# Ledger of designs, part 1: peptides against a protein of PDB entry 6EJA

Every score and structure here is a prediction.

Target 1, 276 residues: chain A of PDB entry 6EJA
Amino acid sequence: VEYMPANPVRIAFVLVVHGRASRQLQRMFKAIYHKDHFYYIHVDKRSNYLHRQVLQVSRQYSNVRVTPWRMATIWGGASLLSTYLQSMRDLLEMTDWPWDFFINLSAADYPIRTNDQLVAFLSRYRDMNFLKSHGRDNARFIRKQGLDRLFLECDAHMWRLGDRRIPEGIAVDGGSDWFLLNRRFVEYVTFSTDDLVTKMKQFYSYTLLPAESFFHTVLENSPHCDTMVDNNLRITNWNRKLGCKCQYKHIVDWCGCSPNDFKPQDFHRFQQTARP
Structure headers, positions and changes below count from the first letter of each chain, unless a header shows other numbers.
Peptide ipSAE is a variant of ipSAE made for these designs: the mean of its two directions, with the distance scale d0 fixed at 1.0 Angstrom where the peptide's residues are scored. Compare it only between designs on the same protein; published cut-offs may not carry over.
A fold fails the geometry check if it doesn't show the stated peptide or something in it is severely misdrawn.

## One batch from the design tools (peptide; made by RFdiffusion4, then SolubleMPNN)

Design b1_p14_2_s2
Fold by OpenDDE base, seed 2:
Structure b1_p14_2_s2 (fold): chain B 276 residues (1-276), chain A 14 residues (1-14)
Amino acid sequence: as target 1 above (276 residues)
Amino acid sequence: FFATSSGGRGDGEP
């Protein structure tokens, strides 16, 4: 469904990028850029070349900013959640950027719908939060994610320290670490002092792949729980045979999977118009 | 609305 909204939502795009793929990022940026949106870019602390390139972009557009702080993030690292949380705080403190939605992206993401379609859709569902759950047995999810294990990020490694208990009274959920969150929920996550947010921030600071579960869990246990839509509006090329080879053992004391790159033969998947 | 090829999931103990 596409319509022209009377009060179109404005989006804060948070880009978490690393490496040297400046041209790729530039193409993606151009594809998602619109004057009415806001772009807040975090460049990995180790990616200095990319940082310089991104800074140049930020100087050309008033609605593009680069985080003055930079973290060295690793696959599955708890610091990724810290990156998002700090970015959220920054964005909320930017009073000159009246954004309505928070959308995280990486350099490996690409839009498959037009800006008008995205804005129309989010304007219609501006009070909702879009997170995709794992869709499997929750106990299995917890086990596979290692949520019952304590991890410490140190020296660019996720160290497994031991076992831990899931906090009592908390319904743990998770799935994709790519989501669309409305400003109100982001405000809650950022500024709430209730036990849920406080405890979950602590809990997930020692969690592997925290962004895949933190926001789901906080949302579903919060007063905002009725705003969840089990759809992150993303297409991810999952092929477990190719993507699950326990290939991250050198970084994390756990097995992990990654989605695969899209191939030309996958193009037909982008034409699917499944919407909530 | 977006295609992504980044991220990851836990897959159990090594």
Scores: peptide ipSAE 0.559, ipTM 0.941, DockQ to the pose 0.887; fails the geometry check
Fold by OpenDDE base, seed 1:
Structure b1_p14_2_s2 (fold): chain B 276 residues (1-276), chain A 14 residues (1-14)
Amino acid sequence: as target 1 above (276 residues)
Amino acid sequence: FFATSSGGRGDGEP
């Protein structure tokens, strides 16, 4: 039996999905669905079949909505950050959905803990933001991510236009683009007009893989910096030998890596999840 | 709390 918090947090799950894997998405959705949470689903503009399937689900549950706007996103594209930022604004404007945490997921994600465990944990740490940093040399991270390069998303391609300087006085950080953010920080990111948020939104609109660095950088340089936890509560199967083959060169003017699917022999890792 | 098989990471110049 798990501890039941007196005031359990409610979660806004933002699902960014594409392709034709409706059955996979359905299984994942059923695994994470709870009546007390909220589900806001963005379907890629090009994935019309999946969009129709998701709309059917949204009609069956009052706490499931589909974005009325749809973006055509590409791997590493700046538009992914736009998708998250717009979804955050939408969620904050939905006054009938009193959510406490923002969690992004894809159709390739799956819960490895129960809802009760997740809610209990987040209820205990409701004032914290969970982002995973790269944990390596920051200069190396900047170079590998291409943060010192200017990119433009156009015609389903990330064009490298040239070099750029990292803004002065900003501590750049990043890592995983999977995170858990509390409502207070999301409000700050969405509505703040301070120089930090304004400049970072501009900077990252020309950034490759912006979601891997934007929220980290904004948080660490903001008045909310003390709320950061270097743990995104995710397990990702990284195997650079298998996942780093510059396989996205046709989409972006940069090399990239992707995580690998979990195999049965990897499942023991689920029991070794470290918590803050 | 979640296992993910999506996403990416920059890996330098091609």
Scores: peptide ipSAE 0.556, ipTM 0.941, DockQ to the pose 0.846
Fold by OpenDDE base, seed 5:
Structure b1_p14_2_s2 (fold): chain B 276 residues (1-276), chain A 14 residues (1-14)
Amino acid sequence: as target 1 above (276 residues)
Amino acid sequence: FFATSSGGRGDGEP
């Protein structure tokens, strides 16, 4: 018997999608759709076909909306964080959508647990934020991420402008840019005027892969620091040998890695628990 | 709860 919470959480799914994978997105959407949740979809500015398809979906479901603004994002671009931050603000301004959790997804994601399981779990841990840290030496992480370097996104490229210092008194962290954040923390990130949020927004606007570190860093240095769970409830197929070939040099003035597609041999991983 | 095949990680100066 599945646990049914008395006050089930409602989820705002933020889908950041691009390309022409309409069928894949449709399949994923159907897999995660529930009438009690909310779906806010950002389609890359360059993906007009996909945008038209997504608009059709939004017209069919009252709990599905498409961002009226669209950004042209690149791998590692600071604009991705801007996309999330703007989406968060939009979602908080939607008073008719009483969501409790923010979950970001792409068209390359797929649920491996039922909605009931997800809701039950998040309802139990509704006061927590789920962010996965890198799990290695922090200094190495900073160096590898280029957090001590200044980047500028311009003309679909991340330009490295020079070196910079990590702000003093800030414990920098990061890892996965896929997370689950509760509304309270999202409110803090969106509306706080304290030095931490203000400085970090500025700092990460010139950061490579900012979504991999911004929320971690802000959370861990905030009054909400005790709400962090080092688990993003995701399975990612990392193979550094295959995924780390500095293949993004044409987009960013830095080396980067990407996860690999899952293969049938990886299916057993889906059967394991993702709970902390 | 989700499987993802997208994202990235910094890997140092080229």
Scores: peptide ipSAE 0.554, ipTM 0.941, DockQ to the pose 0.849
Fold by OpenDDE base, seed 4:
Structure b1_p14_2_s2 (fold): chain B 276 residues (1-276), chain A 14 residues (1-14)
Amino acid sequence: as target 1 above (276 residues)
Amino acid sequence: FFATSSGGRGDGEP
């Protein structure tokens, strides 16, 4: 028997999309759409075709909005974090959208559970935040991520300017930039003026792949630290051999990896996904 | 709950 929550959570889905994959986005959107949730879509500033398509969708559904601002985000760019932070602020200012969870998605994502299952689960764990850590040596993570390096996003490039120190007294963590955050934590990140949030926003504005570490680090060092669940409820097909080819050197002064597309033979992995 | 094929990870200095 499936758990039916008395007070089901409502989800703000933040879709960060780019390119021309309108059909793919449409399929994904249809798969995740529910009248009780909210969809806030950011289309890359350069993706005008997609923007037009998304605007059409937003006009058809009252719970779908498109960001009036658009950023030109590059892979690994600090602007991606800015996109999330601004979207969080926007969502909190939308008093007519009483969402409980923030979930970020891209056009390359797809649900592997039903909406009822997702809502039931999050309703049960509504006070938790779901972020996946790297699960490796933390020092190695810092080195590999270049967290000890200063980056500047400028002219569609992440320029490595030099070395920097990790802030003292901060437990740096990170992993996946895909997460599920409860409203309370999002409020904290958005409106807190404490030293942690202030310093981390500054620090990560010069960070490569900041979304992979910012929320982890802020959460773990915040009064909300006990709400962390080391599981982002995502399946990502990581294959270093196939995905780590330093393929982003043309836009970032660093090597990077990307996850690989799932193949039909990987379908069994979806069935074996464990809940925290 | 979701399968994702986007994102990235740092892989060190070139």
Scores: peptide ipSAE 0.568, ipTM 0.943, DockQ to the pose 0.858; fails the geometry check

Design b1_p14_2_s3
Fold by OpenDDE base, seed 2:
Structure b1_p14_2_s3 (fold): chain B 276 residues (1-276), chain A 14 residues (1-14)
Amino acid sequence: as target 1 above (276 residues)
Amino acid sequence: AFATSSGGRGDGEA
């Protein structure tokens, strides 16, 4: 790496994992592990086997912790945002973990750049927040996301209860629910008592896929708005034809899309990207 | 950067 920061940023990786893919998670963990970073792992309430496996890992590394609380999350569920918010609070209360950036990952993620490259980049832009917007018509985004609809997560289902209004005076945005947030902004989201944060937490507690929009919206309407970078350092294999089949209608009262798994044939795409 | 294969997007009413 050409650039070596004098004061390298330290990353809090929040891993939200579920299922039984312990080996996959282990491989991913090893790929992202560094002694200078911190790893806070939430295992779905229903994934007891995985929880046991993750606990074993946490006992081996002092910079790896597992959430003592566990939520049962569903695709598109509001509880996912709750998971992130609670994890953020926990991380801020861990005074022995001086992290600078919050990065969320799942077991289906994998680094395609080196730790040094990531750290160098984030150290250069330590005051920025990295969120990727949808990049299309905002009104269409709102409609497609169902942001103007009221949802309730209950019994492992996202129930559509009715219509709602988008809060006035708020510039709603969103896109990817994968992001990199600096500590300062996380502190703001966690501890601010202003109307923006308060109202948005309430609003998004009844929102489908809340993590895809909450942080974007809060950031863009906050005093930290000038810190937004429309880049989340993620490569996602979107194929609408294959990924948009309303495959979650049994879980949520809405249609949704999912990204597609990468194949070995897609490796060239990783080499071509300039993203660190 | 990270390659991700999880997440989703809203795609309208069911």
Scores: peptide ipSAE 0.524, ipTM 0.936, DockQ to the pose 0.878
Fold by OpenDDE base, seed 1:
Structure b1_p14_2_s3 (fold): chain B 276 residues (1-276), chain A 14 residues (1-14)
Amino acid sequence: as target 1 above (276 residues)
Amino acid sequence: AFATSSGGRGDGEA
């Protein structure tokens, strides 16, 4: 029998979805659904079919809601960060949903551990924030991410406008845009009026792939910096040879990579990991 | 943990 925490954490799952893969989303939803958690789903503004399907699900479960607002997001777009920030505000304003952790997912994600394992782990480390850093040279990361470049999202495109300076006195970090954040930190990001949060929100509104760096940077420069864990509980199939082909040039004025789909031969990777 | 096949990473100037 697995250990059951005395005060189990409750999770707000934020699902950012698009396209027409309703069956895939339904399967993933069934895999992660639990009556004690909360599910807040944003459907891309352009995905009306999927929106209708998700609305049907939300009507069947009291702990499933769909964002009344919808954004048209693009790969690497600043609007993705806006989506997360607005969803965080919404979730904090939902007083009837006492969630403890914020977890973002897409339709291309799937749980590889049980809910009990996840809850037990997060309940043990409820005061921590789980963000995965790039783990390499930070200067190289800044250059490769284009953090020293100014971008503008307009007409479903990320336009590179020119160079910019990294804010002084800020330790920039980043890596994965998939994370697990505790409510306390989400409250800080949402409601703080200090210079750090204010300046970073402005800075990252003109940033490519902002969700890969915003929360890392804010956390590490905030009074909550000691709560960071360099682990986002994600397994991602990175193959640069296959995933880095500058395939997003038609959307962004920059080169980018994407992870690859898992294959059956990758199954051993799920069994070998000890993390929940 | 979750297996994910979405997301991205910057890879330099185009």
Scores: peptide ipSAE 0.529, ipTM 0.938, DockQ to the pose 0.849; fails the geometry check
Fold by OpenDDE base, seed 3:
Structure b1_p14_2_s3 (fold): chain B 276 residues (1-276), chain A 14 residues (1-14)
Amino acid sequence: as target 1 above (276 residues)
Amino acid sequence: AFATSSGGRGDGEA
């Protein structure tokens, strides 16, 4: 018998989507849709076709909204973090949407557990934040991520301007840019005026792949540090040999990796995990 | 849990 929480958490799903894959997005949306959750969709500024399609969906469901603002995001761009931060602010200002958790998704994501399982799990751990760390040498992570380098997003390119120092007294961390954050922490990130949040927002506005490190770093150095769980409830098909070919050099002045698409042969991995 | 095939990771100097 599946556990049914007495006070189930309600989730704000933030979907950051681009391109023309309307059918794919529709399938994914149907897979994650529930009347008790909320869906806030950002469509890339350049994806007008997809935007029109998503607007149609938002008109059909009262718990689906589309961002009135749209950013032109690029791989590794600082604007992605801006997108999340602005969406967080918007969601907190929507007083008619009492969400408990923030979950970001893309059109390339798909649920592998039931909604009931997810809700039950998050309801049990509603005070926790779920971020996955790199799990390796931190110095290497900083170096490979280029966190000690200054980047500027301009004209759909991440320009490397020079070197910079990592802020002293800050424990820098990171890993996956996919996470589950509770409302309390999102409130802190959005409205706190302390030095940590202020400085990190500034620092990461000039950072490559900022979403992979910003929330980790802020959380671990914040009064909420004890709420971190090193698990983002994501399964990613990493194959560095196939995914690390410096294929984004035309977009960013840095080398980057991307995960690989799952194959049917990989589906056994979904069953082996104990994660909800 | 979610399966994802998007995202990235820094891989050093270009």
Scores: peptide ipSAE 0.517, ipTM 0.936, DockQ to the pose 0.856
Fold by OpenDDE base, seed 4:
Parts: structure tokens; sequence; C-alpha cells
Structure b1_p14_2_s3 (fold): chain B 276 residues (1-276), chain A 14 residues (1-14)
């Protein structure tokens, strides 16, 4: 820990989980749990076993809540963005939870720094938003993401309906769907009625992998644009050779990639990063 | 920081 902040930020961790990996989730939860933070857990509508397990956890800790609503999300589905947006609204309406940052996690995530380090860092940069851009050609990103295509989530499938245009005057960006957003920006996204937020919510409701681009795009075109930091404090094991096999065709009318599991050989990557 | 092995990325038309 570099320093102890006088007014440490409090984090709302939004956990979007599914499946039956209760033990894994429990381990991860214990690793990130702190009494000063808040944990809002969404369990996939279909994951009843996991839901029961998570409910048990929520009953043990006052700063852990489970979403009363549950979405049946699919890979790349627009419903994932809906999940985040609704969770953001819920969290803002929880006046008894004075959180400063929104951090999304899955059961496949794990902290590689201490809570003190994370809190110290975010306390220093409490006015910033942390999103990681793709770092490539933007036009290529748009094409590969299918942002110029119209998708409809229906019957647990992302149907490609046709082509669409990117809204004029909007600088589209994106990358990782894992981010750290400050409360101010979350408030803006949740309650703003300006043309940007309104149009983007509509646009991304028909978008594949919307969480990878929505927040980037809204932020960069908003009055909060100067708060963006191209760093999401995530280490992701991207290996296109292994992770890009168009393995989601049964779910979406598009090809997709996924990160690979970390191996012991990858441990050096955790040591090299200076990110908290 | 967090290590993550979930998520995705579009990879073009199927």
Amino acid sequence: as target 1 above (276 residues)
Amino acid sequence: AFATSSGGRGDGEA
C-alpha cells in the first residue's frame, strides 16, 4: 500500500454469475470481500442451484444483496447490458449503500492485488472512469464486433436481422466489457435523458456484445469524456488462436472469441503489471 | 487488478 486515503472509496461489486461453480464463486467472493464495500449479485435465471447458494451468502452479510430480478443471459446477448443497467439503477436507488465505484466481475475473475491497493488507487483517481479500448483499428473493430449489424435477442439466441448504420456524430469505441466506473458517470448513464444516452440505449439494445462498447461510446461522447482512462485493471488471457474458434454460432449469428484460462506459466504476467 | 477469463469479442461474420 502506497498510502492510506483519508476518504477511501467504497466499491459496488456487481457479480454476474451463472452455472454451478459455487465453490469457485465462494473462493472469489472471499478474496474480494470487505466490510466497507457492497456486493450486488445477479444470478442467471436458469442457474437455480447457484442462486440458492448465493442467497445463503447474502443472508450472512449485510453488504451483500442478490438481484430480485434475474435475466436469462446468453453469450453476446443484449440482455447483459440490460443486466448492468438495471443493476446500476438498483444500486443508485439503494440510498443505504454509499458506493463510489462500480466494478463488474464474473465467477471467472480473481483479484491479483490487495483490497488496500485497489482502494488506494481508486481513491486517488476517484473522478476517473476505467475502460479498456480495443487498441486496434476502429473500423476493423466495428466490423468484427458487428456493430453495423442489427441483432435481436430472442429465444436464447442473438438473431442477425440485417445491416444498420452507426449513428451520425457518434464516435464509437469499445473493447473490454470489464470496467470500473465512478458513481457520477453511472448516475449519468442511468438518469440522463439527453439524446446521447437515449439513442445509445436504444442502439445497443439491438447490439451484439453490447457491454463491450456501450459504456465506452457513451463516455467518450458525453460531457464526462475527459474522465476516461484506457485501463480497466484487468489481466485477460487473450489467445486468438485458442480463443477464436467461432464457438458461439449456436447462440449468436456471429463469430466470437473468448479469453482463455490462465495457466501457471502465465503467472509472470501478474507480477509485471503495475496496475493495482 | 483482476485476472479474468470471461467475456468475449466479436470476430466477424459466421
Scores: peptide ipSAE 0.520, ipTM 0.936, DockQ to the pose 0.879

## One batch from the design tools (peptide; made by RFdiffusion4, then SolubleMPNN)

Design b1_p16_7_s1
Fold by OpenDDE base, seed 1:
Structure b1_p16_7_s1 (fold): chain B 276 residues (1-276), chain A 16 residues (1-16)
Amino acid sequence: as target 1 above (276 residues)
Amino acid sequence: ADDELYEYEERGDGEA
C-alpha cells in the first residue's frame, strides 16, 4: 500500500526535444503523462516536423503547452540553460498552472519511480531540491567540465576562447543536468537580483553544458542551500561504447559523453536500478 | 549513479 498524500504535489514537466524522434517522444509522453501534472514542451527551432506533432498533442490535452518561442540548441550549448530559465519564467507566469516542482526530461532519461511513488515522495519532501552531484574530486570535475574555460556559442558552435578564473567566494558544484526543483527555488533563480544569481547567470552564459552545474552552484551558495538533496530520482541510459566517442567535436570545442535514447529493449534496466 | 560516472570520466578537452 502506497502512501497517499492529502495535498499531492503537482509537477511541471519541461521537455526539451529535437530531431525526428516522434515515436520516442510518444512513448515517453505516455509513460509520464498524468492529468494532474503539467507539460511544457520546447521544440528545437530546426525541428519543424516534430513541432507540428507536438502542437497536435498540445491541442488534445489542456495541461500540455508548447513554448511560443523556439531556440536552436546544440549539445553543450549555453543556450540550453537559457531555454530552461525562460521556461521557468513562463511557468511562473502561468497562474492557471499551480505546479510545485520543475522537472526536466528528455528521451534519454526517465523517473525511477512510478507516478504515485514520485508524487508521494515529493509531497513529503516538497521543500527540498534534488540535484545529483558528480561525487568525485571537485577540481577534476571543474577541469573535465571545462568550467575554467571560456566558451562562446555562435553559429551553432561552442567556441573555446580561452581560460577563465572560477569566481572567488563561491563553491562550484555540478553533476547531472537532470534535476527536480521546487517552485520556491525556481522563483529565486528567476526573480532574485542578488549578486549570486546575477553573477552566475553571467558566468554560465559562457559555459559548456551549463545545466550540469548552474543550478547546483546557485543552490549551494544561496540562502536555500539547506534544501539540497544529492539525488535526481531518475535513471539515464548511458552507453559508453556509443556515447563516448567525441561525437560532438564538430559542434563543441570539447569532448564528452552523451546519453542515449531509451529503446524498448532498454526498459529492463528499470527493474535493475535502485530507487531512493 | 554509476552510469553518470562514465560521462565525467571520458569528458575532456582532448588535448591532455
Scores: peptide ipSAE 0.028, ipTM 0.657, DockQ to the pose 0.307
Fold by OpenDDE base, seed 2:
Structure b1_p16_7_s1 (fold): chain B 276 residues (1-276), chain A 16 residues (1-16)
Amino acid sequence: as target 1 above (276 residues)
Amino acid sequence: ADDELYEYEERGDGEA
């Protein structure tokens, strides 16, 4: 029997989806859905079929909403961060959704714990933020991530424009673009007007794969720095042979990897039984 | 659990 917290946290799951993989999304949704949580789904502007499918789902569940705005995103694009930031703002403005944690999901990852375990854990550590760092040499990380390079997302391409400097006094960190953020930190990121947040939003607007580093960097340099936990509580379906072929050279002036989508059999670790 | 680019670079691949 798992511990049931007296005041269980409620989670806002943000899903950023694209393509035609409606079945995969449906499987994931079924696996992660719980009546006590909230689901906010962004569908790529170009994915109209998927958007229609997601809208149908949102109409069936009161705790599922679709972003009224849609962005055209590309792999590694800075627009992904914009999507998250706007979603965070939207979620904070939804007074009828009292969420405590922000969790992003894709078809390539899911929480490693059951819902009850996750809720119990987060309820115990509700003041913490969970971001997984790269765990290696930071200078190498910066170089290999291209953080010292200026990128511009334009015309469905990430253009490498040249070199740039890391802002002085900022300790850059990063790793996984899958994170669990508490509401307080999300509020800080969304509404703070301090120099850190302002500078980092600007900096990461020209960053490749910004979600892998933005929240880490902001958190670690913020007054909330003591709330960081170096764990994202995720499992990601990585396959180097399949995902690391520099397959996005035509989109990005940089090489990178992509995780693989989970198959139905992969969701055995996280199944929900409570359905409306 | 490395980021996408870092994992790629560890294989000897890098910038385009």
Scores: peptide ipSAE 0.020, ipTM 0.581, DockQ to the pose 0.166; fails the geometry check
Fold by OpenDDE base, seed 5:
Structure b1_p16_7_s1 (fold): chain B 276 residues (1-276), chain A 16 residues (1-16)
Amino acid sequence: as target 1 above (276 residues)
Amino acid sequence: ADDELYEYEERGDGEA
């Protein structure tokens, strides 16, 4: 028997989608939809067909909204972080949506728990933030992420401009760009004017794959540092042979790996293995 | 991210 909390947490699912994968999105949406949660969907500026379809869905459900603004994002682009940050601000300003957790999702990443299990778990750990760390040497991580390099997103490309230093006194961390953040921390990230948040927003506006490191770094250096849990409760369809082939060199002056989208035949693994 | 392939290219190792 699954424990049912008296005051269950409500989740704001943020979906950043692009392309023409309407069927995949529909499948994912059906898999994660619950009447007690909230769904905020950003559709890439270039994906007009998908946008029309998502709008149709949003009109059918009161707890589904589409961002009125749309960004053109690229792989590894700093604009992805901007998308999340703006979505967070929007969600905090939606007083009619009393969400407790922020969760980002894509077709390549799913929660490993059922909705009931996830809600029960998060209801127990309301004050915690779930960010999966890289689990490597930090210096190696910095090098591999290019955090000591300055990037500029311009003209649908991430230009490597040169070297930079990590800000003094900041312990950099990161790993998975899939996270579960509580409302309190999201409020801090969104509205704090302290030196940490201000400096990190600036720093990460010139960072490759900023979502893999920004929230980790901000959290660990913030007054909320003791709320970190090194787990994102996700399963990712990771295949290095397919995902690590410098497929984005035409977009960014760097190489990187990406997970593959889940297929129906992959769903059997949800009960077996978790990978960030 | 994984830049190992990029580093190899920059070094001229021919592995990427």
Scores: peptide ipSAE 0.032, ipTM 0.565, DockQ to the pose 0.063
Fold by OpenDDE base, seed 4:
Structure b1_p16_7_s1 (fold): chain B 276 residues (1-276), chain A 16 residues (1-16)
Amino acid sequence: as target 1 above (276 residues)
Amino acid sequence: ADDELYEYEERGDGEA
């Protein structure tokens, strides 16, 4: 028997989308849409066609909104973190959207569980934050991620400027840039003026792939550290052979891996992996 | 555990 929560959590899904893949977005949206959740969609500043399409969707659903601001984001860009942080602030200011969890999604990452299963699970663990770690030693992670390097996002490029040190007293962690964060932690990240949050926001504004590490690092070094769960409750369409070819060198002065977008034929995996 | 049902692979490929 599946757990039925008495007070089911409501989820704010944040979608950061770009390009012209409106059909793909529509498919993803339909797959994750539920009337009890909230959807906040950021469309890349350069993706005007997609923006128009998304606006049309937002007009059809009361629980779907589009960011009034738009950033030009690049793969690995620090601006992606800014996008999330601003989205978090916006969502916290939306008093008419009583969400309990923040979840970011892309076409390359889906919750494995059905909505009911996901809600049941999160309702049981509503005080937890779900961030998947890299699963290797942190020193290697730091090197591989370039966390000891200073990057500047400018002119649609991540410029490597030089070396830097990890802030003293900070235990860096990271892994997946797909996470499930409870409202309490989002509030902390958004409104805290403590030294940790302040310094980390500054540090990660010059970081490659900041979303893969910022929330992990802030959480683990914060008073909320005991809420860490090393899982992001999702399946990602990883294919290292395809996704780890240093394909973004034209955008960033670094190499990295990326997941592949899910295709309709991939959805069978969600159903097969999902267990009651 | 339910957590075992979820998959993730590490990212990052170092400097080129």
Scores: peptide ipSAE 0.016, ipTM 0.514, DockQ to the pose 0.473

